# Peptides against a protein of PDB entry 5VZU: the designs that were tried, part 34

Target 1, 271 residues: chain A of PDB entry 5VZU
Amino acid sequence: GRTLEDIFHEHMQELILMKFIYTSQYDNCLTYRRIYLPPSRPDDLIKPGLFKGTYGSHGLEIVMLSFHGRRARGTKITGDPNIPAGQQTVEIDLRHRIQLPDLENQRNFNELSRIVLEVRERVRQEQQEGGHEAGEGRGRQGPRESQPSPAQPRAEAPSKGPDGTPGEDGGEPGDAVAAAEQPAQCGQGQPFVLPVGVSSRNEDYPRTCRMCFYGTGLIAGHGFTSPERTPGVFILFDEDRFGFVWLELKSFSLYSRVQATFRNADAPSPQ

## One batch from the design tools (peptide; aimed at target 1 H58)

Design b2_p18_4 (made by RFdiffusion4)
Pose (drawn by RFdiffusion4):
Structure b2_p18_4 (pose): chain A 212 residues (1-129, 189-271), chain P 18 residues (1-18)
Amino acid sequence: GRTLEDIFHEHMQELILMKFIYTSQYDNCLTYRRIYLPPSRPDDLIKPGLFKGTYGSHGLEIVMLSFHGRRARGTKITGDPNIPAGQQTVEIDLRHRIQLPDLENQRNFNELSRIVLEVRERVRQEQQEGQPFVLPVGVSSRNEDYPRTCRMCFYGTGLIAGHGFTSPERTPGVFILFDEDRFGFVWLELKSFSLYSRVQATFRNADAPSPQ
Amino acid sequence: EEEREEMLEELREEYNFS
């Protein structure tokens, strides 16, 4: 929904062109691989499926939320040259909730960082052996109409890599649940916020034969 | 370490896009 003008500034102009050129080289001669919608589950769940998400200059990407015990997974359905389609873009630790401070402490980025890194450390120890909401100052959000109230937060990690999916790594962050069908992820080391929203469309023949 | 810092700078430019 833009022209060559609104894009000619600039790093996105490049990424958008590459995509157009690259994808159009297929001339609709394409191979498709099967995917499934995730299993629903009662008590042990807060609702799976496809979501539209903001991935900075790459624009929106489609991500599938699925539940695997005390961890939720976000898997890319569409992707980008940094983190491609089919990868795990986010992992939410559902046993490590994070308490939300009053608005003034939410605004303090360092408090958020200290708190998140604390949980990261507690997690490393374990594995080795709604109210008003605001983003902290200095954390970017492409959306800006992110909901100002939220139901809860959890520790999680996202996957990052340079161009070409080079040296991918987990970076700490925090997952934010707004309502039944909108959630967010604060990329701590990038001071960046990704807002996700449920794909409302219904899909026929998409259920999996089983969880395995 | 230097490569990781450069990668983070590039990603910050991408993800902090308005």

Design b2_p18_4_s1 (made by RFdiffusion4, then SolubleMPNN; from b2_p18_4, 7 letters changed)
Fold by OpenDDE base, seed 5:
Structure b2_p18_4_s1 (fold): chain B 271 residues (1-271), chain A 18 residues (1-18)
Amino acid sequence: as target 1 above (271 residues)
Amino acid sequence: SEERKERLEELRKEFNAK
């Protein structure tokens, strides 16, 4: 019978073969496109740019990090047999901070899963509520064909205006507790460890993180079949490093800034 | 066994899905 090791080897051979086929297909027709760095904004969580990410058996991939209001995106610059270049490998919701427990409880994968799935359900509820407000406004203007009913001259009945005394209904202004946008305080770094059973390419990841956010990772079968978004945790370590925990895959990706100086990598000014 | 197929699919997902 196939051992787990035999199957891992067969699967790695298949992946290597697919990667070779894809690479060899590109060798015959390479299109070069200039990549521009996203413009940096003062409100960006960290400087946007190129990162090298760990993608398990795929090895290292290049990802562009960019910020879009309350969302961050990782876009693949390099692709693999599952997910091609140009796809959003990770999408981070900067509205939904994840609070990691203490180090002892961080080793518990089920505790992390509980925390993330609770946030996932909140995000789904907010998306459903925001979808309903946009839907109700369009429905009601059916074209009433105003058939011209003939103008019968109805008589002017005399409007006796009764003196309506102004009732001072002192409606207390309900304090709309403005949900204080807690400024993204650069929180004091907290100790960080991966849960037991989360695979990492190596143990060389930062053992302190600044903050964490809910996010989704893109997964697919070979040839980008049945693409779906899986829940995960974005972990900010520092200005040059972040992680993503893929919950359903029990995998960790470490992203490190590409320190290369790029000449003429700034986007041309919008004319 | 089915359990071995399921664990195989889990391993396939873990290694290659992302």
Scores: peptide ipSAE 0.285, ipTM 0.782, DockQ to the pose 0.191
OpenDDE base, seeds 1, 2, 3, 4: peptide ipSAE 0.282, 0.283, 0.292, 0.275; ipTM 0.785, 0.775, 0.792, 0.781; seed 3 fails the geometry check

Design b2_p18_4_s2 (made by RFdiffusion4, then SolubleMPNN; from b2_p18_4, 11 letters changed)
Fold by OpenDDE base, seed 2:
Structure b2_p18_4_s2 (fold): chain B 271 residues (1-271), chain A 18 residues (1-18)
Amino acid sequence: as target 1 above (271 residues)
Amino acid sequence: SSEREKRLAELEKEFRAK
């Protein structure tokens, strides 16, 4: 029978062949489209722009990072045999922060998976509740037929019962010192390590992170077959570096800003 | 067999990439 190794070799052979076919097709038929950098906004988590991301067997890919209110988006500028150019490789929910555990517990993949799946279920619940409020709000504008209020009768007020004495027990109000939620010091980076069993291309990733958010990553088979959004973690390291942990793939992508300056890359002002 | 189809579907999932 075919071994798992035989199947892996056949898959890698197909991937290489597809990559060769796509590149050979581009030599015969190229279309060029201008890419514009997204405008920077004051409320953007970091400056939007081009990043180089690590994509495992595909190597390095170019991704455009953009901000859309409470969402961030990575869009592929380069494509591969699985995910074509122009697809949203990552979508980040800036409403749902991920709190990483201490450095010891960060090595546990199951702990990170638990934390992310709990956030995924909250996001799913919020989407269901928001869908219900939008649905129910349209149904109740049925015509207010003014049905006349029938005069329901005066049922009588029964009377009396007695005097029970005021026991004075002056229980002191224990000052529940509201534990002041120490504002998570946004300035001191948390120590960061990848979980055991998460594949990284190299060990040269930042060992301190500023913030983490829930997100989803797009995965597909060869030729963009069976595309699916899988849960993951966006990790902000600094102004020029972020990561994405792909939970289902057990892989890490490091994204580093493209430092090249482009002339005439700003979006034309809306006339 | 249902087990072979399940294993093929598991393998098809393992071959999905980012």
Scores: peptide ipSAE 0.361, ipTM 0.760, DockQ to the pose 0.160
OpenDDE base, seeds 1, 3, 4, 5: peptide ipSAE 0.349, 0.358, 0.341, 0.357; ipTM 0.755, 0.759, 0.747, 0.753

Design b2_p18_4_s3 (made by RFdiffusion4, then SolubleMPNN; from b2_p18_4, 9 letters changed)
Fold by OpenDDE base, seed 3:
Structure b2_p18_4_s3 (fold): chain B 271 residues (1-271), chain A 18 residues (1-18)
Amino acid sequence: as target 1 above (271 residues)
Amino acid sequence: SKEREEKLEQLRKEFRAK
């Protein structure tokens, strides 16, 4: 019978063949489209722009990071045989922070999976509740014919007098123990390590992270077959580096900013 | 046959890429 190794080799051979076919098609038909850098907004988590991401067996791919209110989006500029260019490779929910455990517990893949799946379930619940509120609001506009109820005259209630002495009730100021929101130590990055069994193309990922968010990553078979959004973790390292942990794939993508300055790459101002 | 096809389909799902 085919071993797992045989099937892996066959899959890799098919992937190489598909890459060759796509490359050979470029000689016959190329469509060029100008890419514009998204404008930076003050509320953007980091400057939007082009990043070079690690995509395992595909190698390096170019991804555009953009911000859309409470969502961040990675869009493939380069595609592969599984996920074509122009697809949203990652979608990040900036409303749902992921709290990483201590460095010892970060090595446990099951612990990270638990944390992310709990957040995924909250996101699903919020989507269900928001769907119900939008449904109920449309039903009750039956045209209640506002019968004009006649204006009964408001009787002038009389001006009773002045005398209420100010009782000095010295109510003790109840110490509102302001729960000191422990200032999230915004300055020192949390120690970061990949869980055991998560594959990285290189070990040269940042060992500290600033913050993490829930997100979804797009996965598919060859030829963009059975595309699915899978749960993952967006990890902000610094202004120029972020990661994505693909839980189902047990894979890590490191994204590094493309430092090249492009002339005339800014989006035309919407007139 | 069917079990091999299910294994191949499971493996094709395992070979989903990002």
Scores: peptide ipSAE 0.377, ipTM 0.770, DockQ to the pose 0.147
OpenDDE base, seeds 1, 2, 4, 5: peptide ipSAE 0.372, 0.377, 0.362, 0.376; ipTM 0.765, 0.766, 0.741, 0.763

Design b2_p18_4_s4 (made by RFdiffusion4, then SolubleMPNN; from b2_p18_4, 10 letters changed)
Fold by OpenDDE base, seed 3:
Structure b2_p18_4_s4 (fold): chain B 271 residues (1-271), chain A 18 residues (1-18)
Amino acid sequence: as target 1 above (271 residues)
Amino acid sequence: MEERKRMLEQLTKEFRAK
């Protein structure tokens, strides 16, 4: 029978062959498209731009991070044999924050999976409810022929007088139990570790994170076969670094900002 | 040639990547 090692070697040989075929196609036909950096907005979680991401066996890929209201998007600038350039590698829902457990429970992959799948189910429920409200609102535009009901004269209701007796209702000060807003510990990053069995390209990832969000990652077979959005966790480390945990793949991608300045890379102002 | 293509197509389905 094929060993797991034989299967891995065959997969890696195929991946190398596909990379060679794609490279050889570039010698025959190249289409160049100018890439513009997205404009920064005040409400952006971090500055948008180019990041270098770790993609396991594919190596390093360039991803454009952009913000779209309550969503963030990673778009592949470089493609691979599984997922071509221009695809949305990650989609982040900035409405659905993930709370990581303590450092001990972060090592448990099943605990992280539980937390993420619970948020995934809430996102599905919200999509179903919002779909029903949009459906019911369209049905009731039956053309009610508004027959012009005659303007009955509004009788002037008489001015009732001024009796201003000041009722001293001594309303007891209801103890407003100030719901202690747990101070968002916005200052000190939470300790961070990858779950046991999650693969990283290197162990040199930030050991503290600022915040996490629910997201989906695009996965596919070679040649972009059977593409699927899978659940994951976006992890913000700092202004220049974020991560994505791919639950189904049990893998981590680290994204680091490309520090290069590009001349004339700003999007043309909409005329 | 076809068997190798089928094996590759099967491997490509089993190995989903990001």
Scores: peptide ipSAE 0.341, ipTM 0.743, DockQ to the pose 0.089
OpenDDE base, seeds 1, 2, 4, 5: peptide ipSAE 0.327, 0.340, 0.336, 0.336; ipTM 0.769, 0.738, 0.730, 0.718

Design b2_p18_5 (made by RFdiffusion4)
Pose (drawn by RFdiffusion4):
Structure b2_p18_5 (pose): chain A 212 residues (1-129, 189-271), chain P 18 residues (1-18)
Amino acid sequence: GRTLEDIFHEHMQELILMKFIYTSQYDNCLTYRRIYLPPSRPDDLIKPGLFKGTYGSHGLEIVMLSFHGRRARGTKITGDPNIPAGQQTVEIDLRHRIQLPDLENQRNFNELSRIVLEVRERVRQEQQEGQPFVLPVGVSSRNEDYPRTCRMCFYGTGLIAGHGFTSPERTPGVFILFDEDRFGFVWLELKSFSLYSRVQATFRNADAPSPQ
Amino acid sequence: EYELHLSDQSPWDELHLE
């Protein structure tokens, strides 16, 4: 929905062109691999499926939310040269809620950082052996119409890598649930916010034979 | 209703809907 002008500034002009060129080299001679929608589950769930998400200068990407016990997984359906399609873009720890402060403390980025790194440390110990909402100051959000109320927060980690999917790594963050079908992830080390929203469209023949 | 067809255009896989 833009022209060469609105894009010729600049890093996204490049990424957009590469994509066009790369994808168009297929001239619709393509190979498809099977995917499935995730299993639904009652008590043990807060609703799976496909979501549109913001991935900065790469634009929106489609991410599948699925539940695997006390962890939720976000798996890329569409991706980018940094973190490709098919990878785990986010992992939400559902047994480590994070309490939301009043608006003024939400605004304080360092309080959020200290709190998140604390949980990361408690998690490392374990493994080794709704109210108003606002993003902290200094955290970017491409959307800006992110909902200003939220139901809950959890610790999670996202996967990052340089171009070519080089040296991928988990970085700490916080998952934010807004309503039944909108959620967010604050990328702590990037001071960046990704807003996700449910894909409302309905899909035929997409159910899996079983959870395994 | 739509069917899911995920292409193999790594890293820019596309989801085609039919």

Design b2_p18_5_s1 (made by RFdiffusion4, then SolubleMPNN; from b2_p18_5, 6 letters changed)
Fold by OpenDDE base, seed 1:
Structure b2_p18_5_s1 (fold): chain B 271 residues (1-271), chain A 18 residues (1-18)
Amino acid sequence: as target 1 above (271 residues)
Amino acid sequence: EYELHLSDTPPFDQLVLT
C-alpha cells in the first residue's frame, strides 16, 4: 500500500513539475515587485514579518504576519495550486483566547474540537449582534421634513380626568455580577502537545506555548475552487514561532520567522 | 542584507532575496 510518505513525495513531485511548467513559460522575463514589511506597533502581539511555514502536503510556504487591531492575518507570499499569493491563509481573532486544557486532555482531539466550536459559536453570536447594531444605526435616516399639512382646528372638549394615585413600584436594579475574568496567567508558557490524530510534518514542534487564539484558515481546491474558511487554533509559541491547528483537516502548520535582515523593506512614506 | 522581491509567477509566486 502507499505510505503517507509515498503520497507526500508524489504530491511534491507534481508541485515541482507544475512550478517548473509555470516558471518555464516566462522565458526568463520575470517581473519582480518589492515586498514591504508591515510597520511594527507597540500593541502587536509579536513583531510582524515574514514566516516560513508548512501547509498540509504543499511543502514550504512564506506567509506575512500582520496585526490589525484585535485581528492578526497571515497573508500568503508564496502561492500554491490551491491558494494563490496575496490570499489570507489564516485570520486570527485576538479577542477570543483559547484556553488549552492540561497536557493529558490536550491529547484528546474531541476536547480541542469542543473548545474551538464553543468559541466559534460565540464569534457568530457577536457578529449577529454587532450586525444588528450597525444595521439599526444606518436606519436612522433623519426625519424627512414632512411638510406640515395644515391642522384643522379640532374643538377643545374639556373632560375632567380623575386623580389616579402614583403606585411607587420600586423595581430594584438587579446587580449584574460581572463575572470576574480570571487573570490570565500571562507569564509561564504552558506545556503543549498536538492531539492524537492531528498530522504534523514536523515532529519537532515547540512543547510549550504562550497563548492560543481562535482563528480561521482558508482552504480551497486546485485553481482556488470552492474557497472556504475552516475553524482552527492559532498557537503562539514565542516571538519567532507560531502554529495553526486546522481543526477539520486535523493538521498542524508550524511557522518560523525568517531571520534574514532586509534592506528597503519599510513601506515608503505615503507621499 | 537582502531585498525582498516577489515574482509574477502565479500561482507559484517566488520570494527572491536579492
Scores: peptide ipSAE 0.129, ipTM 0.785, DockQ to the pose 0.806
OpenDDE base, seeds 2, 3, 4, 5: peptide ipSAE 0.103, 0.059, 0.093, 0.089; ipTM 0.756, 0.714, 0.752, 0.743

Design b2_p18_5_s2 (made by RFdiffusion4, then SolubleMPNN; from b2_p18_5, 5 letters changed)
Fold by OpenDDE base, seed 2:
Structure b2_p18_5_s2 (fold): chain B 271 residues (1-271), chain A 18 residues (1-18)
Amino acid sequence: as target 1 above (271 residues)
Amino acid sequence: EYELHLSDTPPFDQLILE
């Protein structure tokens, strides 16, 4: 039987051949445009920039990581047969942290699935509530017809009497020790392992992560057919590495910073 | 030191480092 490695090599050869066919259709007349790195901001989770990733069977991809307030985006710089360049391969909600369980429970795919789907439902509820507030805020500018206040009569307050007995019972206020939510120590990495049944190209991924967030990934058929957003987990490992767990696909993509130095990579200042 | 160029060759857009 073919090994998974043989199937992967055959698929990589097919992708290379497809890439050759598509590029050859341009008769070697390729147009290039300059691209710029996103500006770095002090509040960015890590430095924005180019990352190289392995997307399941699709091979090597280049993505641009950028930060947009409480959202991060991975934008495809390289296209593939399914998803062209310029598409947002991942969208990350930095408001919705994923708390990974202990290392033993991290191996349970159903536990990770539960946690992610609960966060997905919260995100949907917040979108519905925010849509309702935007809708209701326009409706209430009906003209304030100044209806005259009808004079409601003063009902006389009955004089209930004075009885005074000073029962002493000194019930000690039980100190409800408010369990101070230990501020999730943003600095100490936790042990990390992929759930059983999540496919990675290799086991060479960081075994410690700093933080995780809810996100969505873009999937499509060949020729960008039936594009959809699937739930996942963005995993920050360090300043130069992040991952994405594709929950429905049961796959993991590792992204590593491109360590090249670029000239003139800063966007022109808006004039 | 490289410059970043993107090809207009969908779906296989290429990043070139010059």
Scores: peptide ipSAE 0.137, ipTM 0.777, DockQ to the pose 0.821
OpenDDE base, seeds 1, 3, 4, 5: peptide ipSAE 0.124, 0.088, 0.081, 0.129; ipTM 0.771, 0.736, 0.725, 0.767

Design b2_p18_5_s3 (made by RFdiffusion4, then SolubleMPNN; from b2_p18_5, 6 letters changed)
Fold by OpenDDE base, seed 2:
Structure b2_p18_5_s3 (fold): chain B 271 residues (1-271), chain A 18 residues (1-18)
Amino acid sequence: as target 1 above (271 residues)
Amino acid sequence: EYELHLSDTPPFDQLILT
């Protein structure tokens, strides 16, 4: 029988052949444009830049990671038969941290699915509420002429009397020590494992993660047909590595920083 | 030291390091 490795190898050959066919249609007359790296900001989760990813079915991709306040974006630099360059392959909501359970419960795909879908529903509710506040705020500035409602007379509430018996019973207030939610130690990596049934192209992924966030990933058919966003988990491993768990696809993509020095990679300052 | 160039060849846009 064909091994998974044989299937991946055949698929990689097919993608290379497709790439050759498409590039050959341009008679090798390729136009190139210069690209620039995003500027780094002090509040960025990690340094923005180019990352090399392994996309489960698509093989090798290059993405640009950038930060936009409380959102991060992975933008495709390389296209594939499904998704052209310039598309946001991942969109990360840095407001919605995902807390991974212990290592034993991390193996349970249904537990991860539950956690992600609960966060997805919160994001959906916040979008609906924010849409309503923006809608209602415009409607109410009609000048309600405040007609002076006539002062109805204050009925005198009767003065019931003083009886003062001082029952002493000094019940000690049990100090409900509010368990101060220890701020999740932003610095200690937690043990990390993929859920059972999540496919990874390589088992060589980091076994500790720093933090996780809710995100969405873009999927499409060949020729960018029926593009949709699926729920997932952005996993920050370290300064140079992140992952994305595609929940519906049951797949994992590992992204590693491109370790190259680029000349003139800074965007020209807007004049 | 390289410069980053992107080809205008959808869907297989290529990143070239020059």
Scores: peptide ipSAE 0.131, ipTM 0.780, DockQ to the pose 0.815
OpenDDE base, seeds 1, 3, 4, 5: peptide ipSAE 0.068, 0.096, 0.082, 0.098; ipTM 0.732, 0.753, 0.738, 0.749

Design b2_p18_5_s4 (made by RFdiffusion4, then SolubleMPNN; from b2_p18_5, 6 letters changed)
Fold by OpenDDE base, seed 2:
Structure b2_p18_5_s4 (fold): chain B 271 residues (1-271), chain A 18 residues (1-18)
Amino acid sequence: as target 1 above (271 residues)
Amino acid sequence: DYELHLSDTPPFNELHLT
């Protein structure tokens, strides 16, 4: 039988051949576009920039991570046979934190799936409610003519009486110590493991994560056919590493910062 | 110190460091 390694080598050879065929269509006349790094802001979860990752079977991926208020985006810098460059490979909702369970329950894919799908439903509800508020706010500015409704003089109902008895019983109010939800210490990493049945290219991923967020990933067929957004989990490991769990694909992509210094990589100031 | 250039070779756009 073919080994997983044989299948991987055959797929890599096919991708190299496809790359050669497509590149050869340009008659060796390659045009280049300059890329600029997104500006860093103090409120950015980590420094924005270039990250190298492993995207399923497609090999090495380069993405630009950028922050847009309460959203983060991974934009493809490299293209592949399925998804061209410039597409948003991941979209992260920084409003919707994913709380990973303990390390034993993190191995349960169905538990992770439940947590992610519950958050997906909340995001969907918030989008529907926000769409309704934007719709209803325009309709009600009809000029309600203030017709002066008349002053009808409704009546006197009566006086009942007095009685006084002072019963003492001093039942001690049991201090229901509201267990203050200790704000999940934003600084201490938690143990991290992939669920059983989630494919990783290697076992060399960080075993501690800082925080996780709900997100969506872009998938498509060859030639960008039937593109769709699938639910997933963005995992922040540290300043230089993040992951994405593709829930439906049962796959994990690890992204590591490109440790290169770039000259003139700052976007030109808008004139 | 490199400049970032993307090849306009869809779908296989490549990042070049120059």
Scores: peptide ipSAE 0.167, ipTM 0.807, DockQ to the pose 0.791
OpenDDE base, seeds 1, 3, 4, 5: peptide ipSAE 0.140, 0.140, 0.137, 0.114; ipTM 0.801, 0.800, 0.803, 0.775

Design b2_p18_6 (made by RFdiffusion4)
Pose (drawn by RFdiffusion4):
Structure b2_p18_6 (pose): chain A 212 residues (1-129, 189-271), chain P 18 residues (1-18)
Amino acid sequence: GRTLEDIFHEHMQELILMKFIYTSQYDNCLTYRRIYLPPSRPDDLIKPGLFKGTYGSHGLEIVMLSFHGRRARGTKITGDPNIPAGQQTVEIDLRHRIQLPDLENQRNFNELSRIVLEVRERVRQEQQEGQPFVLPVGVSSRNEDYPRTCRMCFYGTGLIAGHGFTSPERTPGVFILFDEDRFGFVWLELKSFSLYSRVQATFRNADAPSPQ
Amino acid sequence: TEREEILAEMRELMQTSN
């Protein structure tokens, strides 16, 4: 929904062109691999499926939310040269809720960082052996109409890599649940916010034979 | 380091607003 002008500035102009060129080299001679929608589950769940998500200059990407015990997984359906399609873009730790402060403390980025890094450390120890909401100051959000009220927060980690999916790594963050079908992820080391929203469309023949 | 270069690249790509 934009022209060569609105994109000729600039790093996105390049990424957009590469994509067009790359994808169009297929001339619709394509190979498709099977995917499934995730299993629903009652008590042990807060609702799985496909979501549209903001991935900065790459634009929106489609991400599948699925539940695997005390962890939720976000798997890329569409992706980008940094973190490709099919990868785990986010992992939500559902046993480590994070309390939301009043608006003024939410605004303080360092409080959020200290709190998140604390949980990261507690998690490393374990493994080794709704109210108003605002993003902290200095955290970017492509969306800007992110909901200003939220139901809860959890610790999570996202996967990052340089171009070519080079040296991928988990970085700490915080998952934010807004309503039944909108959620967010604050990328702590990037001071960046990804806003996700449910794909409302209904899909035929997409259920899995079983959880395994 | 390589990790700092990746963070710089990702910050450039991810820190966006409309």

Design b2_p18_6_s1 (made by RFdiffusion4, then SolubleMPNN; from b2_p18_6, 9 letters changed)
Fold by OpenDDE base, seed 1:
Structure b2_p18_6_s1 (fold): chain B 271 residues (1-271), chain A 18 residues (1-18)
Amino acid sequence: as target 1 above (271 residues)
Amino acid sequence: SERDAILEENRRLFQTTD
């Protein structure tokens, strides 16, 4: 029988061979591009920068995390046989927070899937509605020829009187039981566990998370064939760690900040 | 489908053979 080592070795050989083919087909004409770190902004969820992914057979992936208003992006710095460098491996919608259930229900993959798919449908609805509003607004700037129509005098219509009938209707105060929105204790991380059947390369992931957001991950076939976005969950653990749960893949990717300081890594100021 | 094949391929890439 094939051992797990045999399967791993064969898959690693395929990845090495693919890298060799891709390098060789360019006749050694490699273009190197300098990478600049994104500037940090006060409104950024965490400091932007380089993160190391350690998941699957890829071994080492480098992703640049950046913030773009209410969106975050993970851009591949290292390419793989499916997704080339410079592609957005993850796109996060910071407007759509995912509320994880209690720790017991977090083990249920179907519950997480339900929650994420409900948010996905809301995102789709908002995109459809926002597309309609942007379309209607542009049509009506016909040139209003400002013909200065003359100031016809304001006739003083008379002040009709005070009839004060005190309609008594004693509408019973419906006890709107204000469901006490338990103040979401914004500061305390919640217990976190992966659903059953979600593959993690390492069981050494943070068991507490700060917050989660709806996101999409990029998948493709070899050579970036048929690229598609799949739904997932971005999990913020701390300032230096985040994860992504790929629902359709039943997989978890853990990313840790690259702690190395780079000299002159800041983008040149636009002159 | 082609999509299912891509999903399966990518799933294998994310699955570590422990």
Scores: peptide ipSAE 0.527, ipTM 0.916, DockQ to the pose 0.532
OpenDDE base, seeds 2, 3, 4, 5: peptide ipSAE 0.506, 0.525, 0.512, 0.510; ipTM 0.910, 0.916, 0.912, 0.912

